# Ledger of designs, part 50: peptides against a protein of PDB entry 1MQS

Target 1, 223 residues: chain A of PDB entry 1MQS
Amino acid sequence: ILKMLFLNKDLNNNDNITTITDDIFNQQEIIWKVLILDIKSTATISSVLRVNDLLKAGITVHSLIKQDRSPLPDVPAIYFVSPTKENIDIIVNDLKSDKYSEFYINFTSSLPRNLLEDLAQQVSITGKSDKIKQVYDQYLDFIVTEPELFSLEISNAYLTLNDPKTTEEEITGLCANIADGLFNTVLTINSIPIIRAAKGGPAEIIAEKLGTKLRDFVINTNS

## One batch from the design tools (peptide; aimed at target 1 Y136 N190)

Design b2_p25_8_s1 (made by RFdiffusion4, then SolubleMPNN; from b2_p25_8, 13 letters changed)
Fold by OpenDDE base, seed 3:
Structure b2_p25_8_s1 (fold): chain B 223 residues (1-223), chain A 25 residues (1-25)
Amino acid sequence: as target 1 above (223 residues)
Amino acid sequence: KEIEKALAKRNEELTKEFYEIVKKL
């Protein structure tokens, strides 16, 4: 994902997301880009990256592909969307309207041959194929199944965490609420859990907050 | 590292295929 945000340039992968973004931010001129997502890819990005990480990657704005977007003809665009006819049509329409300077297209899963041909055909008709810099597909469309799941029944948590308009403060606040809920659950179970969370996303924030709460509780109880 | 290289190669190939199709049209 980070590679994609840096236009698929070779990144030294030996470091944590934060280290990579910091190093790039400090060493290279930031190329400002627009990130276009769909619902599925938004969830994927949000699970791995924070809003601040996007900014550090040079993403000036991100939006949903189906949303009305303002033209930024001097700004390159990164598409990270599902390989569908609908998304292809939208991309081509954006190309026709010169919405962005360059188009870096990344599909969330394998692009079928028929859709590749359709994309190529439509782009050919526009005469603007030179603006298409990359066409990539990825295998990021996967389902993780866990044997034991529960819900805190927090309203609109998913929407809030995945809405491009949500502020970092709002995310932090929601994560705190989730951590509180989990803390209460842990206390009810009367056991200290092993906390596992994906790195770089809201889950990590929640895990950190929960860990702190649990540590504080244990210290205060043993004192 | 090997997976990353494989993915990079695949992506480059897909881009190439795209342009090849465009050129034939």
Scores: peptide ipSAE 0.395, ipTM 0.877, DockQ to the pose 0.290
OpenDDE base, seeds 1, 2, 4, 5: peptide ipSAE 0.398, 0.395, 0.394, 0.392; ipTM 0.881, 0.873, 0.878, 0.867; seeds 1, 2, 5 fail the geometry check

Design b2_p25_8_s2 (made by RFdiffusion4, then SolubleMPNN; from b2_p25_8, 10 letters changed)
Fold by OpenDDE base, seed 3:
Structure b2_p25_8_s2 (fold): chain B 223 residues (1-223), chain A 25 residues (1-25)
Amino acid sequence: as target 1 above (223 residues)
Amino acid sequence: SEIEKALAKKNEEKTKEFKEIVKKY
């Protein structure tokens, strides 16, 4: 998250957020930026960072993407939003309106190819593609509740998994979503975990899916 | 870390891919 707030520049490997922000604040000229969020990403940011952390990162204003926002044509903007068609359309509209000087687009999870193409097509039509500086997937689709505990905020997951009326397809779908969330968490923590799951239940399905995703990711990165 | 490097690379590639798609139009 902090890396994103600093326009995805390399940060010193300090484990403490406060130390990182203090060091950067003291060593570099602060670039003031606007942070654009949605409801989901707001929860994510709020779970990890304090308001003071945002200020130290050079975030002068933060707003919801669906809110009416005043144009700041001389200020760069960081978008950290869900990878949806709606958000893409709003970003493009902001671009058309010259709402900000530069656009650093970060998605909470992976933007699929079809949406990437849609974004690119719309941006092309505007003729303002040069203002788009970054299009990143952050894989930050979770909430940190405690230093060693996080939540994926999947509604009714327990009920769905334990309801005898739930179809196999629904269970499989939910397990896939959980695995995706865990995958995002692993990428954020920057360590490959040992996966343990109870046998014979949804946990095993999730573990298998997560394991596959991690293996695929490592293979693709090393190639 | 290895993961950070991998993610950075992937995102750089994604940005490049985006720019390339834009140029096709």
Scores: peptide ipSAE 0.521, ipTM 0.924, DockQ to the pose 0.686; fails the geometry check
OpenDDE base, seeds 1, 2, 4, 5: peptide ipSAE 0.514, 0.514, 0.506, 0.514; ipTM 0.924, 0.923, 0.923, 0.926; seeds 1, 2, 4, 5 fail the geometry check

Design b2_p25_8_s3 (made by RFdiffusion4, then SolubleMPNN; from b2_p25_8, 12 letters changed)
Fold by OpenDDE base, seed 2:
Structure b2_p25_8_s3 (fold): chain B 223 residues (1-223), chain A 25 residues (1-25)
Amino acid sequence: as target 1 above (223 residues)
Amino acid sequence: SEIEKALNKRNKELTEEFKKIVKEL
């Protein structure tokens, strides 16, 4: 998150948020920028950072992507939003209207190829692709509730998995979503966990999917 | 860490791929 707030510059220190912000503040001039969020990413940010932390990171204002926002054509913007067609369309509209000077786009989870191509196509049509500085997926699709506890905040996941009326397809889909969220969490904490799951249920399915995702990711990135 | 390196690589690749697609259109 902090890396994103500093326009994905390399941060050398594994220190606490305060130390990192202080060190950066002392070493470099703060670039003031706007932070654009959605409902999900707002919850994520709020669970990890305080309002004062955002200010120290140079965030002058933060707004929801669906809210009416005043143009700030001389100010760079950080988008931290879900990878959806709706959000992509809004970002492109903001680009068309010259709402900000630069666009640093950070998706909360993996951006599907089709959406990447859609974004690229729409941006190409605008002729303003030079304003798009970054397109990242940050893998921050979770809520930190406690230092050692997090939630994916998937609505009614427990109820759905335990409802006898739920179809196998629905269970498989939900397990995939949960595995994706856990994958994002693992990447965020920068540590490969020992996966433990109860046998004979959805947890085992999720664990298997997560293990596969992690292995595939490591293999694909080291190649 | 290995994960950090992988993430950095992924992010760089995603941005470059985006730029590539835009350029090819």
Scores: peptide ipSAE 0.447, ipTM 0.891, DockQ to the pose 0.694
OpenDDE base, seeds 1, 3, 4, 5: peptide ipSAE 0.437, 0.443, 0.446, 0.436; ipTM 0.887, 0.890, 0.890, 0.873; seeds 3, 5 fail the geometry check

Design b2_p25_8_s4 (made by RFdiffusion4, then SolubleMPNN; from b2_p25_8, 15 letters changed)
Fold by OpenDDE base, seed 2:
Order: sequence, then C-alpha cells, then structure tokens
Structure b2_p25_8_s4 (fold): chain B 223 residues (1-223), chain A 25 residues (1-25)
Amino acid sequence: as target 1 above (223 residues)
Amino acid sequence: SEIEKALNKRNEKLTKEFKEIIKKN
C-alpha cells in the first residue's frame, strides 16, 4: 500500500509505517496526489492506514470512483480499485475529461487479459496514453482485522458453502474467489505459507486452487 | 524476497504489455 501511495517507487526500509513515511518525508519532496478508491479498496486501506498516514504520504484528497469529483488537471491521481469493466470505463472517462495530470492505475486484484486489452483499446482511442504512467496489480483484496487475522469479506461465504441447496458450480466459483483472495493475501504478506485445510470439503478445494495459483505465479514470473 | 521480485516483475510486465497493446492499436 505504501509503495502504491508513493507512486510505486522502491521503498528500501522494512520499517513500520511511521518510520517509512518519516524517512521519505525527510529525503524527498512530497508530491501531492489524489487517491481514488472504490468501496472495497476503501475498506482495505482503512483497515491498514489512518487518515493521517494518507496525508503523510501526500494524499491531499481521497474519493470514491463513483462519486462526482472535481477536475484537478495539474494533480496526479492514484487509482486503487477493483478490476471491473465499470471501473475501467470510469477511469477512461476521467482520462478523456483531463480530470488529472497523470494516472497511476492500481488494481486490487489480478486484471484479466480481456480487461487489460479493453483498457488499452479505450485509452488508445483517447490519444492520451502518455498520461497513463502505470498499470499495476497490488493484490490487496482483503481486510486486515487483526495483526494475525484477515478477512476476504466475501458476503455469506460460510452460509453459501454450507447450504445444501448450493450447486456444485456455485461452490466451485466461490472457492475460486476465496483462493484468489488468499493468493492476494500471500503476495501482500510476501511469504509462502504452509497451507492447512480440512479434508473432504471446500477447504481442500480452496487449498488446491491456492497451491496451483502460487506455483503458476512463481513459474510464470521466473520465466 | 522471491515474492517481491516476482511482484515487481509482474507489474513491470503488466505496464509494458499495456503500452504494447496501445502501440499496436
């Protein structure tokens, strides 16, 4: 999150949030920027950072992507939003309207190839591709509730998985979503976990999917 | 860490791919 707030610059310190913000503040001039969020990413950021932390990171204004926002054509913007067609369309509209000077786009989870192509196509049509500085995936699709406890905040996941009326397709889909969230969490924590799951249920399916995702990620990135 | 390196590489690749798609369109 902090790396994103500093326009994805390399942060050398494994220190706490306060130390990192203080070090950066002392070493570099603060670049003021706008932070654009959605409902999900707002919850994520709020669980990890305080309002004062955002200010120290140079976030002068933060708003929801669906809210009416005043144009700030001389101010760079950081988008931290879900990878959806709706959000992509809004970002492109903001680009068309010259709402901000620069666009740093950070998706909360993996951006599908089709959406990447859609974003690129729409941006190309605007002729303002130079304003798009970054397109990143931050893999922050979770809520930190406690230092050692997190939640994916998937609505009614427990109820759905335990409802006998739930179809196999629904279970498979939900397990995939949970595995994606866990994958994002693992990447954020920056450590490969030992996966423990109960046998004979959804947990085993999730564990298998997560293991596959981690293996694929390592293989594809080292390639 | 290996994960951090992988993430950085992925992000760089994603941005690069994005720019390449734009250039082809």
Scores: peptide ipSAE 0.337, ipTM 0.862, DockQ to the pose 0.693
OpenDDE base, seeds 1, 3, 4, 5: peptide ipSAE 0.331, 0.318, 0.325, 0.321; ipTM 0.861, 0.843, 0.856, 0.856; seed 3 fails the geometry check

## One batch from the design tools (peptide; aimed at target 1 S129 K133 V135)

Design b2_p26_1 (made by RFdiffusion4)
Pose (drawn by RFdiffusion4):
Structure b2_p26_1 (pose): chain A 223 residues (1-223), chain P 26 residues (1-26)
Amino acid sequence: as target 1 above (223 residues)
Amino acid sequence: SQWIELVLRDPFSYNYLKDKSSFIKS
């Protein structure tokens, strides 16, 4: 999360510290930025970061994508928002409206090609595609409550999975999401683990789904 | 009854975070 608030700085280069000392902050000399969150993504940040931490990272203000936000045409913006048609539209609207000097679009989970092309087509007919400095799938789609306790924030799962009423489609879709939440966690750990799961029920489906996802990930790296 | 365990292995340095802005700009 912090690396993102630094415009995904330090990326594409060296350094292995963990929570930047102030003397180094003064090495790059950082400038204030607007931070745009949405409902879901605010729940992710406010769980691990205090307001003081945000300022210390150069974040002047933070507001939801849906609020009426007063313009700051000369101030950078970092969007950390869900990969939704609704949000993408607003980024396009803000981009046109010239609400901010720059855009650093950061997606909470992962943006589908479906929507990447959408955002891209809309932005193309603006004379301002140049202002979008970066678009990143961040893979932080979970909440870390305690130091080692995390949640996918998918309430009422045991019910949805065992309710006879539930479709054989709703179940597949739910497992697919849980597979993603895990995938989002696994990428954060930066370790491709061995999947072990109890057979017979949802855990297996999710295991095999996550298995396939992690399998492709390993492939679409080297070959 | 149902469970999933992830047995961790050696970490990796692969940068899976990719900038998509060039596509949007094209």

Design b2_p26_1_s1 (made by RFdiffusion4, then SolubleMPNN; from b2_p26_1, 12 letters changed)
Fold by OpenDDE base, seed 4:
Structure b2_p26_1_s1 (fold): chain B 223 residues (1-223), chain A 26 residues (1-26)
Amino acid sequence: as target 1 above (223 residues)
Amino acid sequence: SDFIELILQEKTNVNYIKDYSPFIKS
């Protein structure tokens, strides 16, 4: 997250957030930026960073992507939003309108090929691809609750999985969503964990799905 | 209770972040 806020510059990840922000703040002039979020990414950012941390990172203002935002043509913008058609369209519209000086786009999870192509096509039509400085996939589809504990903030996940009235289809769908979230979390931490799960329940299903995703990812990245 | 535990061993330090910038700028 901090790397993103500093326009994906290399940072020492061994330091805590406060130390990193203080060091950068004291060492160089702050580049003021606008941070554009959606509901999901707002929760993610809020769980990790305080308002003061954002300020120290040079975030002068943060706004929701769907809300009306005043143009700041001399200010670079960081988008940290879900990879959706709606968000892509809004970003492209902001680009067309020259709302910001530069666009640093960070998607919260994997960008599907079709949406990537759509984004590329729309940007090409605008003729303003030079203003797009970065398009990254951050894989930050989780909320940090406490050290070594993460939440996907899936509504009523526990209740749904433990409700005897829940259908098999609902369970399968929820397990898939949880596995996706965990997968994104794993990618974010740049480490492949050992997975342990209770046997005979939804946890095992999720673990299996996650394991498959991780194995597939490793195979695909090595091929 | 059901649980899932992700045990981190050694950090691989492999950056899995995808950079789509070249594709967009092409």
Scores: peptide ipSAE 0.168, ipTM 0.524, DockQ to the pose 0.656
OpenDDE base, seeds 1, 2, 3, 5: peptide ipSAE 0.123, 0.150, 0.108, 0.089; ipTM 0.515, 0.537, 0.503, 0.497

Design b2_p26_1_s2 (made by RFdiffusion4, then SolubleMPNN; from b2_p26_1, 13 letters changed)
Fold by OpenDDE base, seed 3:
Structure b2_p26_1_s2 (fold): chain B 223 residues (1-223), chain A 26 residues (1-26)
Amino acid sequence: as target 1 above (223 residues)
Amino acid sequence: SDYIELILQDKINVNFIKDYSPYIKS
């Protein structure tokens, strides 16, 4: 994950960095970039990184792929999303619209051949393959280690949730989606977390939804 | 700033990455 955030540059000859220390960030030149996530990868990133870690890695903005995102044609973008037809189409559309200067695409799991071919074909048609710098897929595993503290903060989500033009239905929907993503991640790592959230905002809504899901799960599994 | 914090016992580990860049750029 950290290697991805540094555009897969060599980090102390370690391809699998699992320990976050200041030394990881001190030896790298900061390149400001955008991080594009989906609900699942948002939960994944949150489980291993703090918001401050993203900032230290040069992530100035992190947004959901399905959200309306402002063009930043002079800023490189890192995509870390599920290998789906929908996400591929969105990436290609972003490429067509010159939304970012460079595209570093990382799929959260194995990319099927049919989707690879589809991506290649669509990119070829655009004539902008030069803007795509990397296309990776990766396999993520979950292991029992020392207890870890992580945080979730999505900049565009926060702005959207606090925009007076955003409907209550949209807010509720987004919070539910985030809670679902966190829930799935928690189940994947097979650990019941302690949940803390700021009061009076969207985080509290998400935390409440997540807590309910976890409590229901525990009750159902223990009975 | 609004925040959510989770304290977990497990962590994510990346096992492998496959590079498809040559295929896309071909």
Scores: peptide ipSAE 0.110, ipTM 0.473, DockQ to the pose 0.362
OpenDDE base, seeds 1, 2, 4, 5: peptide ipSAE 0.094, 0.055, 0.104, 0.097; ipTM 0.498, 0.418, 0.479, 0.487

Design b2_p26_1_s3 (made by RFdiffusion4, then SolubleMPNN; from b2_p26_1, 14 letters changed)
Fold by OpenDDE base, seed 3:
Structure b2_p26_1_s3 (fold): chain B 223 residues (1-223), chain A 26 residues (1-26)
Amino acid sequence: as target 1 above (223 residues)
Amino acid sequence: EDYIELILQEKTNVNYIKDYSPYIKS
C-alpha cells in the first residue's frame, strides 16, 4: 500500500512485511497527488493507514470513485479500486475529461483478461494512453481482526526505556529482547502483521528490529 | 504515549503486483 502511494517506487520495505515509520515517508520525494478509492479499498486503506499517513505520502485529497470529483488537471491521481467494468468506465471517462495530469491505476485484485482488453481498447480510442503511467493489480485480500492486548511480561521495560540514565547499549539490548518476543508471537499466530510504531522513540527501534527479523525469516523460509 | 501496534491480518497472503502498463500503453 505504501509503495502504491509512492507511485511504486523502490522502498526499503518488503511488500509482504510492512513497517510504518517516519523513515518510510522520508525516503522518497513527496509528490502531491489525489487518491481515488472505492468502498472495498477504503476499508482496506483505513485498516492499515491513518489520515496523517496519507498526508505524509503526499495525498492531498482522497475520494470515492463514484463521487463527483473536481478536475485537477495538474495533479497526478492514484486509483486503488476493484477491477470492475464500472470502475474501468469511470477511469476512462476521467481520462477523457483530463480530470488529472497522470493516472496511476492499481486494482485491488487480479484484472481479468476481458476487462484488461476493454480498458486497453477504451484507452486507445481516447488517444490519451500517454497519461496512464501505471496499471497494476495488487492482491490485497486481508481482513484485520479485532484488536487484542497482550504483554510480553518484560520486567521494568518502561522504566528502563524512559530513564535518561539508561545507556544506548542497554536500550538497544532491551529493544532487541522485545523484538524477539514479538517475533515469536508473530510466528505462533502464523500471520505477518503490519507494524506501526510511535515515532522517534524506542518503539520505532523495536519496530525496525522486528521488521528486519520478519524479513529475514521470510527470506530464509523461501530458501 | 510510546506504543507499538501490530496490525494482525486474518489472512496472510503474498503481496504481489502485476504490471499491465505495457499492454495499456501500446
Scores: peptide ipSAE 0.168, ipTM 0.600, DockQ to the pose 0.314
OpenDDE base, seeds 1, 2, 4, 5: peptide ipSAE 0.126, 0.154, 0.121, 0.163; ipTM 0.507, 0.513, 0.502, 0.506

Design b2_p26_1_s4 (made by RFdiffusion4, then SolubleMPNN; from b2_p26_1, 13 letters changed)
Fold by OpenDDE base, seed 2:
Parts: structure tokens; sequence; C-alpha cells
Structure b2_p26_1_s4 (fold): chain B 223 residues (1-223), chain A 26 residues (1-26)
């Protein structure tokens, strides 16, 4: 899963999640992207990752594939979804509409030949195959007792963070908004995670803000 | 807790990744 979040680059699988994310962050500049999930993949990711691990991996927004998602034409997208005709059609529609800058597609299980051919044909018709950077099928099938759903949609997060004209105040504001979204997610799952983030980037800012919000909430709730 | 509170019952498949990109770019 972490490999996928880092655009399927080689990772040292002998280390734990925290060590892997820290090492990668120190070695290269983080690439911010959006993560597109479905119900099944949400459960899978949620079972193995902390809320803040997504931020450490550079995920600024994570949404359901069937959810109404705002266009982010300058932001790369990672899809981690079931290999179904419905999901393929949605991905192709997203491609047609230039919803994202680049498409990294990861299916949660084996993609049947007929669906692969369908995807290839539809992508070819769009004339935008160059935007498809990766297509993987991954045998990551998990059974979860009771899946939980989370999503975070913040418009223009990547663009704002990477725009040289963006002020520090605007960056701070955006980080606060992201922290708000994560805060709501944490409350929904009724659990307070250990918050860790790589130092020296937006993830650290967001983690600090989130930590403060959670601490304040706990104090206020216990009062 | 350090993770989202979801309980994994079992892993059905061993992790395997197949690159299908050549089929899309053809």
Amino acid sequence: as target 1 above (223 residues)
Amino acid sequence: SDYIELILQEKINVNYIKDLSPYIKS
C-alpha cells in the first residue's frame, strides 16, 4: 500500500510504516496528490494506515470514486479501486474531463482481460493516454469486520501549496483546513491516533495543527 | 490507538503487483 502511495517506487519492505515514510521523505521531495478510493479499498487502507500516514505520503485529498469530486487539473491522482466496469467508466470520464494531471491506476485485485481491453480502448479514444502513467492490478484483498468510511475534499490544495505566488498566510490557512478535515475524520472513527509527520514540510504543519485541535477537544470534552 | 479502528479478519491474497501499463499505452 505504501509503495502505491509513493507511485510504486521501490521501498524497503523490511521496515515498519513509520520508518519507511521517514526514510522516503528524507531522500526525495514529497509529491502531493489525490487518492481515489472505493468502499472496499477504503477498508483496506484504513486497516493498515494511520490517518496521518496519508499526509506523510503526500495525500492532500482522498475521496470515493463515486463521490462528486472537484477538478484538480494540475494535481496527479492515485486510483486504488476494484476492477469493475463501473470504476473503469468513471476513471475514463475523469480522464476525458481532465479532472487530474496524471493518472496512477491501481486495481485492488486482478483485472480481467475483457476489462483491460475495454479500458485500453476507451483511453485510446480519448487521445489522452499520455496522462495514464501507471496501471497496476494488486492482489490486496482484505476482509474487514466492520469497514469505516472516510473522505477529505479540499479544493485547490495542491495548487495553493505549490503556487509560488501563494503567501505564507494562505499556506497556513490551507493547512488549517486540512487539519480540520482530518479532525472530523478522527472524531468519526472515535479514536485518537498517534500523530507523526515528516519534519520540514506541510505535513509537519498539518500534524501540529491537528494535534492542537485534538488536544483542545479532549480538554474541552473532559471539562 | 495508532491506527484507524478497523479489524482485519484475513488476508485473502498474497501481495502481488502486475504492471498493465503496456496494454494501455499500446
Scores: peptide ipSAE 0.227, ipTM 0.573, DockQ to the pose 0.133
OpenDDE base, seeds 1, 3, 4, 5: peptide ipSAE 0.178, 0.179, 0.135, 0.201; ipTM 0.560, 0.523, 0.502, 0.550; seed 5 fails the geometry check

Design b2_p26_2 (made by RFdiffusion4)
Pose (drawn by RFdiffusion4):
Structure b2_p26_2 (pose): chain A 223 residues (1-223), chain P 26 residues (1-26)
Amino acid sequence: as target 1 above (223 residues)
Amino acid sequence: SADKEIAKNAGIEEYNSLADVIKKEL
């Protein structure tokens, strides 16, 4: 999360510290930025970061994508928002409206090509595609409550999974999401683990789904 | 790669992901 607040700095280069000392913060000399969150993404940040931490990272203001936000045409913006048609539209609207000097679009989970092309087409007919400095799938779609306790924030799962009423489609979709939440966690750990799961029920489906996802990930790296 | 080409063709400076970063480190 912090690396993102630094425009995904230090990326594409060297350094292995963990929570930047101030003397180094003065090495790059950092400028204030607007931070745009949405309902879901605010729940992710406010769980691990205090307001003081945000300022210390150069974040002047933070507001939801849906609020009426007064313009700051000369101030950078970092969007950390869910990969939704609704949000993408607003980014396009803000981009046109010239609400901010720059855009650093950061997606909470992962943006589908379906919506990447959408955002891209809309932005193309603006004379301002040049202001979007970066678009990143951050893979931080979970909440870390305690140091080692995390949640996918998918309430009422035992019910949805065992309710006879539930479709054989709703179940597949739910498992697919849980498979993603885990995948989001696994990428954060930066370790491709061995999947072990109890057979017979949802844990297996999710295991085999996550297995396939992690399989492709390993492939679409080297070959 | 295709997603990067889409972003480039749309005039966006960079499209990337945490997954791609991890892949580059491997």

Design b2_p26_2_s1 (made by RFdiffusion4, then SolubleMPNN; from b2_p26_2, 12 letters changed)
Fold by OpenDDE base, seed 5:
Formats: C-alpha cells, sequence, structure tokens
Structure b2_p26_2_s1 (fold): chain B 223 residues (1-223), chain A 26 residues (1-26)
C-alpha cells in the first residue's frame, strides 16, 4: 500500500509503516496527490493506515470514486479501486475531463483480460493515454483486523456455507472466491503459507483450491 | 506478456502487477 502511495517506488519493506513514512518525509519533498477509493478499498486502507500516514505519504485529499469530485487538473491522482467495469468507466471519464494531471491506476485484485481490453480500448479513443502513468494490480482483497488476523470480508459467507438449502454449485463458487482472496493475500505478503484446515467441510475445499493455485503459481514462476 | 502488449498498444506506458514482481523475485 505504501509503495502505491509513493507511485510504486521501491521501499524498504523491513521497516514498519511509521518508520517508512518518517524516513521518506525527511528525505524527499512531498508530492501532493489525490487518492481515489471505493468502499472495499477504503476499508482495506483504513485497516492498515492511519490518517496521519496518508498525509505523510502526500495524500492531500481522498474520495470515493462514485462521489462527485472537483477537478484538480494540476494534481496527480492515485486510484485504488476494485477491477470492475463501472470503475473503469469512471476512470476513463475522469481522464476525458482532464480531472487530474496524471493517473496512477491500482486495482485491488487482478484485472481480467476482458476488462483490460475494455480499458485499453476506451483509453485509446480518448487520445490521452499519456496521462496514464501506471496500471497496476495490487492484490489486496483483505482487511487487517489484528496483527496476525485478517478477513476477506465476504458477505454472509458463514450463513451461505452452513445453510442446508445452499446448492453445491453455490458452495463451490463461494469457496473459489475465498481461495482467490487468500491467494491474493499470499502474494501480498510474499510468503508461502502452511495451510491448515478442518476436514470434512468448506474449509477443506478452500484449502485444496488454494493449494492448487499456489502450486500452479510456483510451477509457472519456476518454469 | 499479452497484458503488457495490450496496454502498450493502447499507449499505456507502464502496466505491471504485484504478482509479476513477486514472480521475478522467486
Amino acid sequence: as target 1 above (223 residues)
Amino acid sequence: SEDKKIAKEAGIKEYDSYASELARKL
């Protein structure tokens, strides 16, 4: 997250957030930026960063992507939003209107190929692709509640998984979504976990799916 | 990558992912 706030520059990951922000603040002139969020990413940021951390990172204003935002044509913008068609359309509209000077687009998870193609097509039509400085997938689909505990914040997951009326297809789909979130978390922390799950339930299904994704990733990386 | 190609063709100067960075480090 801090890397994103500093336009994806290399940071020393061995330090805590406060130390990093203090060091950067002391070493570099602050570049003021606007941070554009959605509901999901707002929760993510709020769980990890304090308001003072944002200020030290040069975030002068933060707003929701769906809110009416005032033009700041001389200010660079950082988008940290879900990879959805709606968000892409809004970003492109902001680009068309010259709402900001530069656009640093960060998606909270992987951008599907079809949406990338859509983004690319729309951007090309605007003739303002030069203002887009970065497009980056962050893979931060989790909320930190405690130092060693996090949540994917999937609505009604417990109810859905334990409702006898829930279909096998629905369970499988939900488990896949959870596994995707966990996989993104693993990528974010840059560490391969030892997976432990209760047997005979949804947790086992999730563990298997996650294991497969991790194995595939490792194999593809080493090939 | 194909994704980078698509982005480049659209005039996007920099397209990357944390996954790609991680993969390069592993």
Scores: peptide ipSAE 0.353, ipTM 0.880, DockQ to the pose 0.705
OpenDDE base, seeds 1, 2, 3, 4: peptide ipSAE 0.346, 0.346, 0.340, 0.329; ipTM 0.875, 0.881, 0.872, 0.868

Design b2_p26_2_s2 (made by RFdiffusion4, then SolubleMPNN; from b2_p26_2, 12 letters changed)
Fold by OpenDDE base, seed 2:
Structure b2_p26_2_s2 (fold): chain B 223 residues (1-223), chain A 26 residues (1-26)
Amino acid sequence: as target 1 above (223 residues)
Amino acid sequence: DEDKKIAKEAGIKEYSSYAEELAKKL
């Protein structure tokens, strides 16, 4: 997250948040930026950083992506939002309107190919692709509550999975979302887990999906 | 990388992911 706030520049990961922010602040002039979030990423950021940390990172203001935001055409913007069609459309609209000087787009999870193509197409049409400085998948689709405890914060997941009225399609969809979140968590922790799940239920489905994602990742990244 | 190609063709200068960075460390 701190790396994102400093425009994905390399940071010394061996230091704590305070040391990193202090070192950077002392070494270079602070670049003031706008931080655009959605509901999910707001919770994520809030679980990891203090308000003072944002200020030290040069975040002058933060806003929700769906809110009406004042144009700041001379200020660079960091987007940290979910990879959705809606968010992409909003970002492109912001680009069209020259709402900010530069756009650093960070997605909380992997951007699907179809959405990337959509983003690319829309950006190309605007003729303002030069303002898009980077697109980055952060894979931070969780909230850190404790050093070794986290939550995906999927609303009503337990209720949905245990409701007899829930359809198979709904279950499979939810399981896929959970698996995505867990996959992102694994990558963030930088450790391959031993997956354990109860048999004969949604947990098994999630485990299988997660296993597949991890295997595919290893294969694709090593190729 | 097809994703990077798509981004580049659209004029996006930099497209990357944490996953890619992690893969480089493996």
Scores: peptide ipSAE 0.332, ipTM 0.868, DockQ to the pose 0.705
OpenDDE base, seeds 1, 3, 4, 5: peptide ipSAE 0.317, 0.306, 0.290, 0.329; ipTM 0.860, 0.852, 0.842, 0.864

Design b2_p26_2_s3 (made by RFdiffusion4, then SolubleMPNN; from b2_p26_2, 10 letters changed)
Fold by OpenDDE base, seed 4:
Structure b2_p26_2_s3 (fold): chain B 223 residues (1-223), chain A 26 residues (1-26)
Amino acid sequence: as target 1 above (223 residues)
Amino acid sequence: DEDKKIAEEAGIKEYSSLADEIRKKL
C-alpha cells in the first residue's frame, strides 16, 4: 500500500510504516496527490494507515470514486479501487474531463482481461492515454486488523461454515473463495507461508486448496 | 505478457500485475 502511495517506487521493506513515511518525508520533496477510493479499498486503507500516514505520503485529499469530486487539474491522482466496469467507466470519465493532471490506477485485485480490454479501448478513444502513468492490479483483498492478523471480510463465513444446514457445495464454494483470498494475500506479502489449520473441518479444506495454489504458482514461476 | 501488450497498445506506459512482479523476483 505504501508503495502505491509513493507511485510504486521501490521502498525498502525492512522498516515500519512510520519509519518509511518519515524517511521519505525527510528525503524527498512531497508530491501532493489525491487518493480516490471505493468502499472496499477505504476499509483496506483505514486498516493499515492512519490519517497522518496518508498526509506523510503526500495525500492531501481522499475521496470515494462515486462521490462528486471537484476537479484538481494540477494534482496527480491515485486510484485504489476494485476492478469493476463501473469504476473503469468513472476513471475514464475523470480522464475525459481532465479532472486530474496524472492518473495512477491501482486495482485492489487482479484486473480481468475483459475489463483491461475495455479500459484500453476507452482510453484509446479519449486520446489522453499519456495522462495514465500507471496501471497496476494488486492482491489486496484483505483487511489488516493487527500486524499479524488479517481478515478477508467475507460476510458470515463462520456461520456458513458451521451451519449444519449449509450444503457441501456451498461449503466447497466458500472454501474456494477463502483460499483465493488467502492466496492473493500471500502474493501481496511476497512470502511463502507455513500453513497451519485445524484438522477435520473447513480450515483443512482451505489449507489444502491454498497449498495447491501455492505449489502450482511456484512451479509455474520456475518454468 | 499479453495483458501488458494490450495496455501498451492503448498507450498505457506502465502496466504491471503484482503476480508478474513476484514471478520476476522468484
Scores: peptide ipSAE 0.312, ipTM 0.848, DockQ to the pose 0.661
OpenDDE base, seeds 1, 2, 3, 5: peptide ipSAE 0.249, 0.248, 0.236, 0.298; ipTM 0.814, 0.808, 0.816, 0.839

